# Peptides against a protein of PDB entry 4IGA, part 13

Target 1, 116 residues: chain A of PDB entry 4IGA
Amino acid sequence: KRVLIVDDAAFMRMMLKDIITKAGYEVAGEATNGREAVEKYKELKPDIVTMDITMPEMNGIDAIKEIMKIDPNAKIIVCSAMGQQAMVIEAIKAGAKDFIVKPFQPSRVVEALNKV

## One batch from the design tools (peptide; aimed at target 1 Q84 I92 D98)

Design b1_p14_6 (made by RFdiffusion4; failed a check: a repeat of another design)
Pose (drawn by RFdiffusion4):
Structure b1_p14_6 (pose): chain A 116 residues (1-116), chain P 14 residues (1-14)
Amino acid sequence: as target 1 above (116 residues)
Amino acid sequence: ELEEILEEVEEARE
């Protein structure tokens, strides 16, 4: 399965890519903010997206809304430090299929990739 | 399902 990794932190993108490839998934690309995420999603058409929330330019909520418009069947797992109830509700309402709060343990990322 | 996700997020925060 091809995965687009979306996060403005170079270190997080690095660690997620490492977890996803070792778990048997193919890293399809990376994006560093919400606008790039929608740009890459159109270009790459990944099976799954990992999505940060707090990003410059456009946040993860808006990027989720943008990708769900491009593709109503997009499969998105949020991976964010913004683990408040309101944010989880907002991400799920926007169309994300799962939510992982940072700091996270790597096994939760794997089960989220499987789940979608 | 939303309640389950919220519960898992809260447990991970504890």

Design b1_p14_6_s1 (made by RFdiffusion4, then SolubleMPNN; from b1_p14_6, 5 letters changed)
Fold by OpenDDE base, seed 5:
Structure b1_p14_6_s1 (fold): chain B 116 residues (1-116), chain A 14 residues (1-14)
Amino acid sequence: as target 1 above (116 residues)
Amino acid sequence: MIEEILKRVEEALE
């Protein structure tokens, strides 16, 4: 399966890319904000999206909503930090299928990828 | 399923 990685932090994208590829998934592409995420989803048609919550231009929640308009069956895993419960809840209600918490645990990331 | 996820959110994110 192919994964679109969405995070404004280059280091976080690199970390996820490493975890994802080592788990046997392919990285479809990367996006650095919610607007790019929506554009890349249309272009790449990934199987899974890892979606950072807090991003410039367009936040992760809005990106989720837009992607769900494009593909109601999109498989989005929202990525959050501790203390972001309210935003994660909103993301889940917007259609995200699961969540993972930063700092990422590789096993938890892989579990989420395998189950969505 | 959503309710189960929301429960995990509350547990994991305080």
Scores: peptide ipSAE 0.533, ipTM 0.905, DockQ to the pose 0.324
OpenDDE base, seeds 1, 2, 3, 4: peptide ipSAE 0.530, 0.527, 0.531, 0.531; ipTM 0.903, 0.903, 0.903, 0.903

Design b1_p14_6_s2 (made by RFdiffusion4, then SolubleMPNN; from b1_p14_6, 6 letters changed)
Fold by OpenDDE base, seed 3:
Structure b1_p14_6_s2 (fold): chain B 116 residues (1-116), chain A 14 residues (1-14)
Amino acid sequence: as target 1 above (116 residues)
Amino acid sequence: MIEEILERVQKALE
């Protein structure tokens, strides 16, 4: 399966890319904000999206809403930090299928990828 | 199920 990685931090994208590829998944592409995520989703038609919640230009919640308009069957895993409970709840209500917490544990990332 | 996920959110992020 192919994964679109969305995060404004280059280091976080690199870390996720390493975890995802070592787990046997393919990286479809990367996005650095919510607007780019929506554009890349249309272009790449990934099987799974890892979506950072806090980003410039367009946040992860708004990106989820736009992607769900494009593809109601999208499989989105929201990525959050501690203290972001309310935003994660909003993301799940918007259609995200699961969540993972930063700092990432490789086994938790793989578990989420396998479950959606 | 969404309710199960929401329960995990509360436990993980509280």
Scores: peptide ipSAE 0.505, ipTM 0.896, DockQ to the pose 0.334
OpenDDE base, seeds 1, 2, 4, 5: peptide ipSAE 0.503, 0.502, 0.503, 0.365; ipTM 0.896, 0.896, 0.896, 0.870; seed 1 fails the geometry check

Design b1_p14_6_s3 (made by RFdiffusion4, then SolubleMPNN; from b1_p14_6, 6 letters changed)
Fold by OpenDDE base, seed 5:
Structure b1_p14_6_s3 (fold): chain B 116 residues (1-116), chain A 14 residues (1-14)
Amino acid sequence: as target 1 above (116 residues)
Amino acid sequence: DIEEILKRVQEALE
């Protein structure tokens, strides 16, 4: 399966890319904000999206909503930090299928990828 | 199931 990685932090994208590829998934592409995420989803039609919540231009929640309009069956895993419970809840209600918490645990990331 | 996920959110981010 192909994964679109969305995070404004280059280091976080690199970390996820490493975890994802080592788990046998393909990285479809990367996006650095919610607007790019929506554009890349249309272009790449990934199987899974990892979606950072806090991003410039367009936040992850709004990106989720837009992607769900494009593809109601989109498989989005929201990425959050500790203390962001309210935003994660909102992301799940917007259609995200699961969540992972930073700092990422590789096994938890892989579990989420395998189950969505 | 959304309710199960929300429960996990509460537990993980509590």
Scores: peptide ipSAE 0.579, ipTM 0.918, DockQ to the pose 0.332
OpenDDE base, seeds 1, 2, 3, 4: peptide ipSAE 0.568, 0.567, 0.573, 0.567; ipTM 0.916, 0.915, 0.916, 0.914

Design b1_p14_6_s4 (made by RFdiffusion4, then SolubleMPNN; from b1_p14_6, 5 letters changed)
Fold by OpenDDE base, seed 4:
Structure b1_p14_6_s4 (fold): chain B 116 residues (1-116), chain A 14 residues (1-14)
Amino acid sequence: as target 1 above (116 residues)
Amino acid sequence: MIEEILERVEKALE
């Protein structure tokens, strides 16, 4: 399966890419903001999206909503930090299938990828 | 299933 990684932090994308790749998944591409995420989803049609929602300058929830409009069957895993409960809840209500918490635990990431 | 996920959210991000 192919995964689109969305995060404004290059280091986070790199770390997630390593975990995803070692787990046997393919990285379809990367996006650095919500608008790019929507564009990349249309372009790449990934099987799974990991979506950072902790970015203050961009609304990851909006990206989820737009992707869900494009593909109601999209499989989006939101990536959040502690203290982001309300935002994660909103993401789930918007259609996200699961969530993972930063700092990432490889086993938890793999579990989420396998189950969505 | 959404309720189950929300329960985990509340626990993990409490």
Scores: peptide ipSAE 0.513, ipTM 0.899, DockQ to the pose 0.328
OpenDDE base, seeds 1, 2, 3, 5: peptide ipSAE 0.513, 0.510, 0.512, 0.379; ipTM 0.899, 0.899, 0.898, 0.872

Design b1_p14_7 (made by RFdiffusion4)
Pose (drawn by RFdiffusion4):
Structure b1_p14_7 (pose): chain A 116 residues (1-116), chain P 14 residues (1-14)
Amino acid sequence: as target 1 above (116 residues)
Amino acid sequence: EEEILERAQEEFFA
């Protein structure tokens, strides 16, 4: 499965890419904010997206809404430090299929990739 | 959705 990794932190993108490839998935590309995420999603058409929330330019909630418009069947797993109840509700309402709060353990990322 | 929310709240407050 091809995965687009979306996060403004170079280190997080680096560690997620490492976990996803070792778990048997193909890294399709990376984006660093919400607008790029929508841009890459259109270009790459990944099977799955990992999505941060707090990003410059456009946040993860808006990027989720943008990708769900491009593709109502997009599979998105949020991976964010913004683990408050309101944010989880908002991400799920926008269309994300799963939510992982940072700091996270790597096995949770794997089961989320499988789940979608 | 509720299960996701409960799990996310447990992780957030841990």

Design b1_p14_7_s1 (made by RFdiffusion4, then SolubleMPNN; from b1_p14_7, 6 letters changed)
Fold by OpenDDE base, seed 5:
Structure b1_p14_7_s1 (fold): chain B 116 residues (1-116), chain A 14 residues (1-14)
Amino acid sequence: as target 1 above (116 residues)
Amino acid sequence: MEEIIKRALEEAEA
C-alpha cells in the first residue's frame, strides 16, 4: 500500500518515511502543510495518509475534513504532539482512523498502518 | 473511536 506523509517537519517526514518503507509500505509522496496534503491526495490517491496537525497554511484537522470530502473512505492516521483529549476528539470527528501521539515508537506507526 | 481516544490520552501521558 502507498502512504502519503504529511508533516511540516522535514525530520519527521524522514522518520516516517523510514518507518513506512521498512514496514513494507510504499511512500506515495510527501506534503508539508494541509493544503499541500489535500492537493497531493487528489494527485496521488494514496491508500493511507499520515497526518500532522500543527502545520502552516492549513492545519491537519482541516486537511482531514477536506480529504474526507474528496474520499469518504480515506484512511488517515494522525501523528501529532497535540495529544489533548479535545484535539483527539476533533481529529476523530473529522474522520481520522487513528491518533498517534508524538513522540512515538516505530511499532506504533506500523500497527496503525496495518490496522486501517 | 473510544479506544482511539483512550490510547491517545494514555500515550500523551506516557
Scores: peptide ipSAE 0.612, ipTM 0.935, DockQ to the pose 0.916
OpenDDE base, seeds 1, 2, 3, 4: peptide ipSAE 0.593, 0.556, 0.581, 0.588; ipTM 0.932, 0.915, 0.930, 0.932

Design b1_p14_7_s2 (made by RFdiffusion4, then SolubleMPNN; from b1_p14_7, 8 letters changed)
Fold by OpenDDE base, seed 4:
Structure b1_p14_7_s2 (fold): chain B 116 residues (1-116), chain A 14 residues (1-14)
Amino acid sequence: as target 1 above (116 residues)
Amino acid sequence: MEEIIERALKLANE
């Protein structure tokens, strides 16, 4: 399966890429904001999206909503931090399938990838 | 969704 990684932080994308590839998944591409995520989803047609929702300027919820308009069967895993309960809940209501918490635990990332 | 929401409500202790 191919994964689109969405996060504004290059280091965070790198960490996810390492975990994803070691787990036997392919990285379809990367996006650094919500608009780019939507564009890359259309372009790459990934099987899974990891979506950072902790970025103040990203509006990850809107990105999820737009991707779900494109593909109602999209498999989106949101990336959150401690204290982001409300945004995670909103993301799930918008159609996200699961969430993982920063700092990433590789086993949790793999579990989420395998289950969506 | 419900299971995920319940887990999200406990995000602070994950």
Scores: peptide ipSAE 0.435, ipTM 0.843, DockQ to the pose 0.380
OpenDDE base, seeds 1, 2, 3, 5: peptide ipSAE 0.427, 0.431, 0.434, 0.430; ipTM 0.841, 0.841, 0.842, 0.842

Design b1_p14_7_s3 (made by RFdiffusion4, then SolubleMPNN; from b1_p14_7, 7 letters changed)
Fold by OpenDDE base, seed 5:
Structure b1_p14_7_s3 (fold): chain B 116 residues (1-116), chain A 14 residues (1-14)
Amino acid sequence: as target 1 above (116 residues)
Amino acid sequence: MEEIIERALKEAEE
């Protein structure tokens, strides 16, 4: 399966890319903000999206909503430092399938990838 | 949803 990685932090994208690749998934592409995420989703039609929340231009919640309009069956895993209940609820309400709090272990990401 | 929220909150606290 192909994964679109969305995070404004280059380091985080790199880390996720490593985890995703080592887990046997393919990296479809990367996005640095929510607007790019939506655009890349349309273009690449990835199987899974890892989605940051706090990003410039468009945040992850809005990106999730827009992607869900494009593909109601989108598989989005949130990866965010904002593990507050309200944020988790917002992400799930928007359509996310999972919510991983930063910092996370690689196994947590792999588990999420395998389950969505 | 409940499980996801519960797990996220747990992860946020550790």
Scores: peptide ipSAE 0.602, ipTM 0.926, DockQ to the pose 0.924
OpenDDE base, seeds 1, 2, 3, 4: peptide ipSAE 0.587, 0.563, 0.576, 0.581; ipTM 0.924, 0.922, 0.922, 0.924

Design b1_p14_7_s4 (made by RFdiffusion4, then SolubleMPNN; from b1_p14_7, 6 letters changed)
Fold by OpenDDE base, seed 5:
Structure b1_p14_7_s4 (fold): chain B 116 residues (1-116), chain A 14 residues (1-14)
Amino acid sequence: as target 1 above (116 residues)
Amino acid sequence: MEEIIERALEEAER
C-alpha cells in the first residue's frame, strides 16, 4: 500500500518515511501543508494518509474534510502533538480513522497503518 | 470513536 505523508516539519516527514518504508509500505509522496495534501491526494490517490494538524496554509482538519469530499473512503491517520479531546473528536468527525499523539513509537504508526 | 479518543488521551498524558 502507498502512503501520503503530510507534515510541515521536514524531520517528521523523514521519520514517518522511515517507519512507513521499514513496515513494508510505499511512500506515495509528501505534503507540507493541508492544501498540498489535498492536491497530492488527487494526484497520487494514495491508499493511506498520515496527517499532521497544525500546518500553515491549511490545517489538517480542513485537509481531512477536503480529502473526504474527494474520496469518502479515504484512510487518514492523524499524527499530532495536539492530543486534546476536542481535537481528537474534531479529527474523527472530519473522517480520520485514527489519531496518534506525538511523540509516538514507530510501532504505534505501524499498528495504525495495518488497521485502517 | 471512544476507543480512539481514550487512546489519544492516554498518549497525550505520557
Scores: peptide ipSAE 0.655, ipTM 0.942, DockQ to the pose 0.929
OpenDDE base, seeds 1, 2, 3, 4: peptide ipSAE 0.638, 0.498, 0.637, 0.497; ipTM 0.939, 0.894, 0.939, 0.896

Design b1_p14_8 (made by RFdiffusion4)
Pose (drawn by RFdiffusion4):
Parts: structure tokens; C-alpha cells; sequence
Structure b1_p14_8 (pose): chain A 116 residues (1-116), chain P 14 residues (1-14)
């Protein structure tokens, strides 16, 4: 399965890419903010997207809304430090299929990829 | 399912 990794932190993108490839998935690309995420999603048409929330330019909530418009069947797992109840509700309402709060353990990322 | 995700996310957050 091809995965687009979305996060403005170079280190997080690096560690997620490492977890995803070792778990048997193909890294399709990376994006560093919400607008790029929508741009890459259109270009790459990944099977799954990992999504940060706090990003410059456009946040993860708006990026989720933008990708769900491009593709109502997009499969998105949020991976964010913004683990408050209100944010989880908002991400799920926008269309994300799963939510992982940072700092996270790597096995949770794997089960989220499987789940979608 | 939404409630389960919320509960799990709150446990991870706290």
C-alpha cells in the first residue's frame, strides 16, 4: 500500500517513513503543510495518508476536508500532538479514519495502517 | 467506533 506522510517536522516525517517501510508499506511521498498535502494527494493518489494537525499555511483539519473533497474515499490517519477531545472530534468529523496522539508508540501506527 | 477512537485518544493524551 502506498502512503503519503504529512507533517511539517522533518524528524517526524523521517521516523514515520522508517516505520511505514519496515512494516511492509510503500512510502509514496511527503508533504510539509496542508496545501502541499492536497497537492500531493491529487498528484500521487496514495492509498493512505498520515496527517499532522499543526502546520504552517493550512492545518490538518482543513487538509483532511480538502482531500475528502478530492476523494470521498480517502483513508487518513491523524498523527498529532493535538490529542484533546475537541480535536479528535473535529478530525473524525472532517473524515479521518483514525487518530494517534504524539508521542506515540510505533505499533499503533502499524495497526492504524492495517485498519484502513 | 467513534467513541472507541475518542476514548483511546484521550487515554493516550493523558
Amino acid sequence: as target 1 above (116 residues)
Amino acid sequence: EEEEILERAQEEFF

Design b1_p14_8_s1 (made by RFdiffusion4, then SolubleMPNN; from b1_p14_8, 7 letters changed)
Fold by OpenDDE base, seed 5:
Structure b1_p14_8_s1 (fold): chain B 116 residues (1-116), chain A 14 residues (1-14)
Amino acid sequence: as target 1 above (116 residues)
Amino acid sequence: MIEEIIKRALEEAE
């Protein structure tokens, strides 16, 4: 399966890329903000998306909503430092399938990838 | 499932 990695932090994208690749998944592409995420989703039609929340231009919640409009069956895993209940609920309400709080262990990401 | 996701996320946030 192909994964679109969305995070404004280069180091996070690199980390996720390593985890995803080592887990046997393919990296479809990367996005640095929610707007790019939506555009890349349309272009690449990835199987899974890892989505940061706090990003410039467009935040992850809005990106999730837009992607869900494009593909109601989108598989989006949130990866965010914003682990507050309200944020988690909002992400799930928007359509996210899982919510991983930063910092996370690689196994947690792999688990989410396998379950979504 | 949603409650489980929320519960786990909150645990991970601690």
Scores: peptide ipSAE 0.569, ipTM 0.921, DockQ to the pose 0.931
OpenDDE base, seeds 1, 2, 3, 4: peptide ipSAE 0.554, 0.550, 0.413, 0.545; ipTM 0.917, 0.917, 0.875, 0.917

Design b1_p14_8_s2 (made by RFdiffusion4, then SolubleMPNN; from b1_p14_8, 7 letters changed)
Fold by OpenDDE base, seed 4:
Structure b1_p14_8_s2 (fold): chain B 116 residues (1-116), chain A 14 residues (1-14)
Amino acid sequence: as target 1 above (116 residues)
Amino acid sequence: DIEEIIERALEMAS
């Protein structure tokens, strides 16, 4: 399966990429903000999206909503930090299938990828 | 399934 990684932090994208690839998944592409995420989703038609919702000034939840509009079957895993409870819940209500917490635990990331 | 996810989310900070 192919995964679109969305995160404004290059290091975070790199870390996820390593985890994802080691788990046997393919990285479809990367996006650094919500707008790019939507664009890349349309372009790449990934099987799974990891969406950072902790991005300041870039509401990842809006990106989720837009992606869900174009593909109601989209499989989005939210990436959050501690203290992001409200945003995670909002993301789930917007259509996200699961969430993982930073700092990433490889096994947890893989578990989420396998379940969606 | 949403209930379980939300439950876990609620436990993030509680």
Scores: peptide ipSAE 0.523, ipTM 0.893, DockQ to the pose 0.361
OpenDDE base, seeds 1, 2, 3, 5: peptide ipSAE 0.516, 0.521, 0.522, 0.269; ipTM 0.890, 0.891, 0.888, 0.803

Design b1_p14_8_s3 (made by RFdiffusion4, then SolubleMPNN; from b1_p14_8, 7 letters changed)
Fold by OpenDDE base, seed 3:
Structure b1_p14_8_s3 (fold): chain B 116 residues (1-116), chain A 14 residues (1-14)
Amino acid sequence: as target 1 above (116 residues)
Amino acid sequence: MKEEIIKRALEEAE
């Protein structure tokens, strides 16, 4: 399966890329904000999306809503920080399939990828 | 299920 990685932090994208590839998944591409995430989803049609919540230009929740309009069957895993409980709940209500909390362990990322 | 995931979010995200 192919994964689109969405995070404004280059270090986070690098970390996720390493975990995802070592787990036997393919990285379809990367995005640095919500607008780019929507564009890359249309272009690449990934099987799974890892979606950061707090991003410039367009936040992760708005990106989820836009992706769900173009593909109601999209498989989105939210990546959140501690203290973002309300935003995680909003993301799940918007159509996200699961979430992981930063800082995350590689095994937790793999578990989420395998379950969606 | 969405309800189960929301329950976990209430426990883990804060």
Scores: peptide ipSAE 0.602, ipTM 0.924, DockQ to the pose 0.514
OpenDDE base, seeds 1, 2, 4, 5: peptide ipSAE 0.593, 0.596, 0.591, 0.586; ipTM 0.924, 0.923, 0.923, 0.929

Design b1_p14_8_s4 (made by RFdiffusion4, then SolubleMPNN; from b1_p14_8, 8 letters changed)
Fold by OpenDDE base, seed 1:
Structure b1_p14_8_s4 (fold): chain B 116 residues (1-116), chain A 14 residues (1-14)
Amino acid sequence: as target 1 above (116 residues)
Amino acid sequence: DIEEIIKRALEMAS
């Protein structure tokens, strides 16, 4: 399966890319904000999206909503920081299938990828 | 399911 990685932090994208590839998944591409995420989703048609909701410039939840409009069957895993329960819940209500918490635990990331 | 996911989310930092 192919994964689109969305995160405004290059380091975080790199970390996820490493985990994802080592787990046997393919990285479809990367996006640095919500607008790019939507554009890349349309372009790449990934199987899974990891969506950062800590992005300060763009609301990750809005990106989720837009992607869900494009593909109601989209498989989005939210990436959050500890203490963002409300935002995670809102993301799930918007259509996200699961969530993982930073700092990422490779086994947890893989578990989420395998289950969605 | 969604209920389980929400429950886990609510357990964050609890």
Scores: peptide ipSAE 0.523, ipTM 0.890, DockQ to the pose 0.381
OpenDDE base, seeds 2, 3, 4, 5: peptide ipSAE 0.520, 0.519, 0.521, 0.274; ipTM 0.889, 0.888, 0.892, 0.806

## One batch from the design tools (peptide; aimed at target 1 D98 I100 R108)

Design b1_p15_1 (made by RFdiffusion4)
Pose (drawn by RFdiffusion4):
Structure b1_p15_1 (pose): chain A 116 residues (1-116), chain P 15 residues (1-15)
Amino acid sequence: as target 1 above (116 residues)
Amino acid sequence: AVELALELLEKNEEL
């Protein structure tokens, strides 16, 4: 399965890419903010997206809304430090299929990729 | 969506 990794932190993109490829998935590309995420999603048409929330330019909530418009069947797992109840509700309402709070353990990323 | 969010919060708290 092809995965787009979305996060403004170079280190996080680096450690997610490492986890996803070792778990047997193909990294399709990366994006560093919400607008790029929508741009890459259109270009790459990944099977799954990992999504940060706090990003410059456009946040993860808006990027989720943008990708769900491009593709109502998009599969998105949020991976964010913004683990408050209100944020989880907002991400799920926008269309994300799963939510992982940072710092996270790597096995949770794997089960989320499987789940979607 | 609210129920799923609560389930997910609970799951994350268990880690």

Design b1_p15_1_s1 (made by RFdiffusion4, then SolubleMPNN; from b1_p15_1, 8 letters changed)
Fold by OpenDDE base, seed 2:
Structure b1_p15_1_s1 (fold): chain B 116 residues (1-116), chain A 15 residues (1-15)
Amino acid sequence: as target 1 above (116 residues)
Amino acid sequence: AEKRAEELLKRQEEE
């Protein structure tokens, strides 16, 4: 399966790339903001998306909503430092399948990838 | 969706 990694932090994208590839998944591409995430989703049609929330241009919640308009069956895993209950609820309402709070263990990401 | 979110929160608390 192919994964689109969305995060404005280069280090976080690198970390997720390592976890994803070691878990046997392919990295379809990367996006640095929500607008780019939507564009890349259209272009790459990934099987899974890892989605940050706090990003410039367009935040992750809005990106989830736009991706869900494109593909109602999109498999989106949120990875965010914004792990408050309200944010988790908002992400799930938007269409996310899972929510991983930063900082996270690699195993938590792998479990999410395997289950979505 | 609300119930799903609550389940995810519970799981995260258990980790």
Scores: peptide ipSAE 0.221, ipTM 0.795, DockQ to the pose 0.853
OpenDDE base, seeds 1, 3, 4, 5: peptide ipSAE 0.166, 0.144, 0.123, 0.165; ipTM 0.731, 0.713, 0.708, 0.729

Design b1_p15_1_s2 (made by RFdiffusion4, then SolubleMPNN; from b1_p15_1, 7 letters changed)
Fold by OpenDDE base, seed 5:
Structure b1_p15_1_s2 (fold): chain B 116 residues (1-116), chain A 15 residues (1-15)
Amino acid sequence: as target 1 above (116 residues)
Amino acid sequence: AEKKALELLERNLSE
């Protein structure tokens, strides 16, 4: 399966790329903000998306909503430092399948990839 | 949605 990695932090994208590839998945591409994420989803049609929340241009919640309009069956895993109850609820309501709080264990990401 | 969110919150607390 192919994964689109969305995060404004280059280091985080690099970390996720390492985890994803070691787990046997292919990286379809990367996005650095919500607007780019939506554009890349249309272009690449990935099987899974890892989505950050706090990003410039467009935040992750809005990106999830837009991607769900494009593909109601999109498999989006949120990966964010903002693990507050309100944010988790908002992400799930928007359509996210999972929510991983930073900092995380690599195994947590792999489990999410395998489950969605 | 709230139920799913609660489950995820509980999981995060457990880890």
Scores: peptide ipSAE 0.284, ipTM 0.814, DockQ to the pose 0.981
OpenDDE base, seeds 1, 2, 3, 4: peptide ipSAE 0.271, 0.272, 0.196, 0.275; ipTM 0.809, 0.807, 0.766, 0.811; seed 3 fails the geometry check

Design b1_p15_1_s3 (made by RFdiffusion4, then SolubleMPNN; from b1_p15_1, 9 letters changed)
Fold by OpenDDE base, seed 2:
Structure b1_p15_1_s3 (fold): chain B 116 residues (1-116), chain A 15 residues (1-15)
Amino acid sequence: as target 1 above (116 residues)
Amino acid sequence: AEKEALELIKRQESE
């Protein structure tokens, strides 16, 4: 399966890329904000998306909503430092399949990838 | 959706 990695932090994208590839998944591409995420989703048609929340241009919640308009069957895993209950609820309401709080263990990401 | 969110919240609290 192919994964689109969305995060405004280069180091986080790198970390996720390492975890994803070591787990046997392919990285379809990367996006640095919500607008790019939507554009890349249209372009790459990934199987899975890892989505940050706090990003410039467009936040992750809005990006999830836009991607769900494009593909109601999108498989989106949120990875965010903003792990407050309200944020988790908002992400799931928007259409996310899972929510991983930063900092995270690689096994948690792999588990999410395998289950969505 | 709410049930799923609650489950995730419970998981975070237990970790």
Scores: peptide ipSAE 0.256, ipTM 0.812, DockQ to the pose 0.791
OpenDDE base, seeds 1, 3, 4, 5: peptide ipSAE 0.244, 0.135, 0.216, 0.247; ipTM 0.806, 0.733, 0.789, 0.809

Design b1_p15_1_s4 (made by RFdiffusion4, then SolubleMPNN; from b1_p15_1, 7 letters changed)
Fold by OpenDDE base, seed 1:
Structure b1_p15_1_s4 (fold): chain B 116 residues (1-116), chain A 15 residues (1-15)
Amino acid sequence: as target 1 above (116 residues)
Amino acid sequence: AEKKALELLKRQEEE
């Protein structure tokens, strides 16, 4: 399966890329903000998306909503430091399938990838 | 949706 990695932090994208590839998944591409995420989703039609929340241009919640308009069956896993209850609820209501709080263990990401 | 959110919140509390 192909994964689109969305995070404004280069370090985080690198970390996720390592985890994803070692788990046997392919990286479809990367996006650095919510607007790019939507554009890349349209272009690449990935199987799974890892989505940050706090990003410039467009935040992750809005990106989730836009992607869900494109593909109601999108498989989006949120990976964010914004682990507050309200944010988790907001992300799931927007259409996310899972929510992983930073900092996370690689095994948690792999579990999410395998289950969505 | 809220059910799933609740499940995730419970998991966070357990970890």
Scores: peptide ipSAE 0.301, ipTM 0.824, DockQ to the pose 0.812
OpenDDE base, seeds 2, 3, 4, 5: peptide ipSAE 0.297, 0.191, 0.177, 0.209; ipTM 0.826, 0.755, 0.744, 0.771

Design b1_p15_2 (made by RFdiffusion4)
Pose (drawn by RFdiffusion4):
Structure b1_p15_2 (pose): chain A 116 residues (1-116), chain P 15 residues (1-15)
Amino acid sequence: as target 1 above (116 residues)
Amino acid sequence: SIEEEAEELLKENEE
C-alpha cells in the first residue's frame, strides 16, 4: 500500500517513513503543510495518508477537508501532538479514520495502517 | 457517534 506522509517536522517525516517501509508499506511521498498535502494527494493518489495537525500555511483539519473533497474515500490517519478531545472530534468529523497522539509508540502506527 | 468514537480513540491512546 502506498502512503503519503504529511508533517512539517523533518524528523517526524523521517521516523514515520522508516516505520511505514519496515512494516511492508510503500512510501509514496511526503508533504510539509496542508496545501502541499492536498497537492501531493491529487498528484500521487496514495492509498493512505498520515496527517499532522499543526502546520504552517494550512493545518491538518483543513487538509483533511481538502483531501475528502478531492476523494470522498481517502483514508487518513492523524498523527499529532494535538490530542485534546475537541481536536480528535474535529479530525474525525472532517473525515480521518484514526488518530494517534504524539509521542506515540511505533506499533500503533502499524495497526492504524492495517485498519485502513 | 463521533463523540463516542473520539472517547474510544483517546482511551486507546492512554493505554

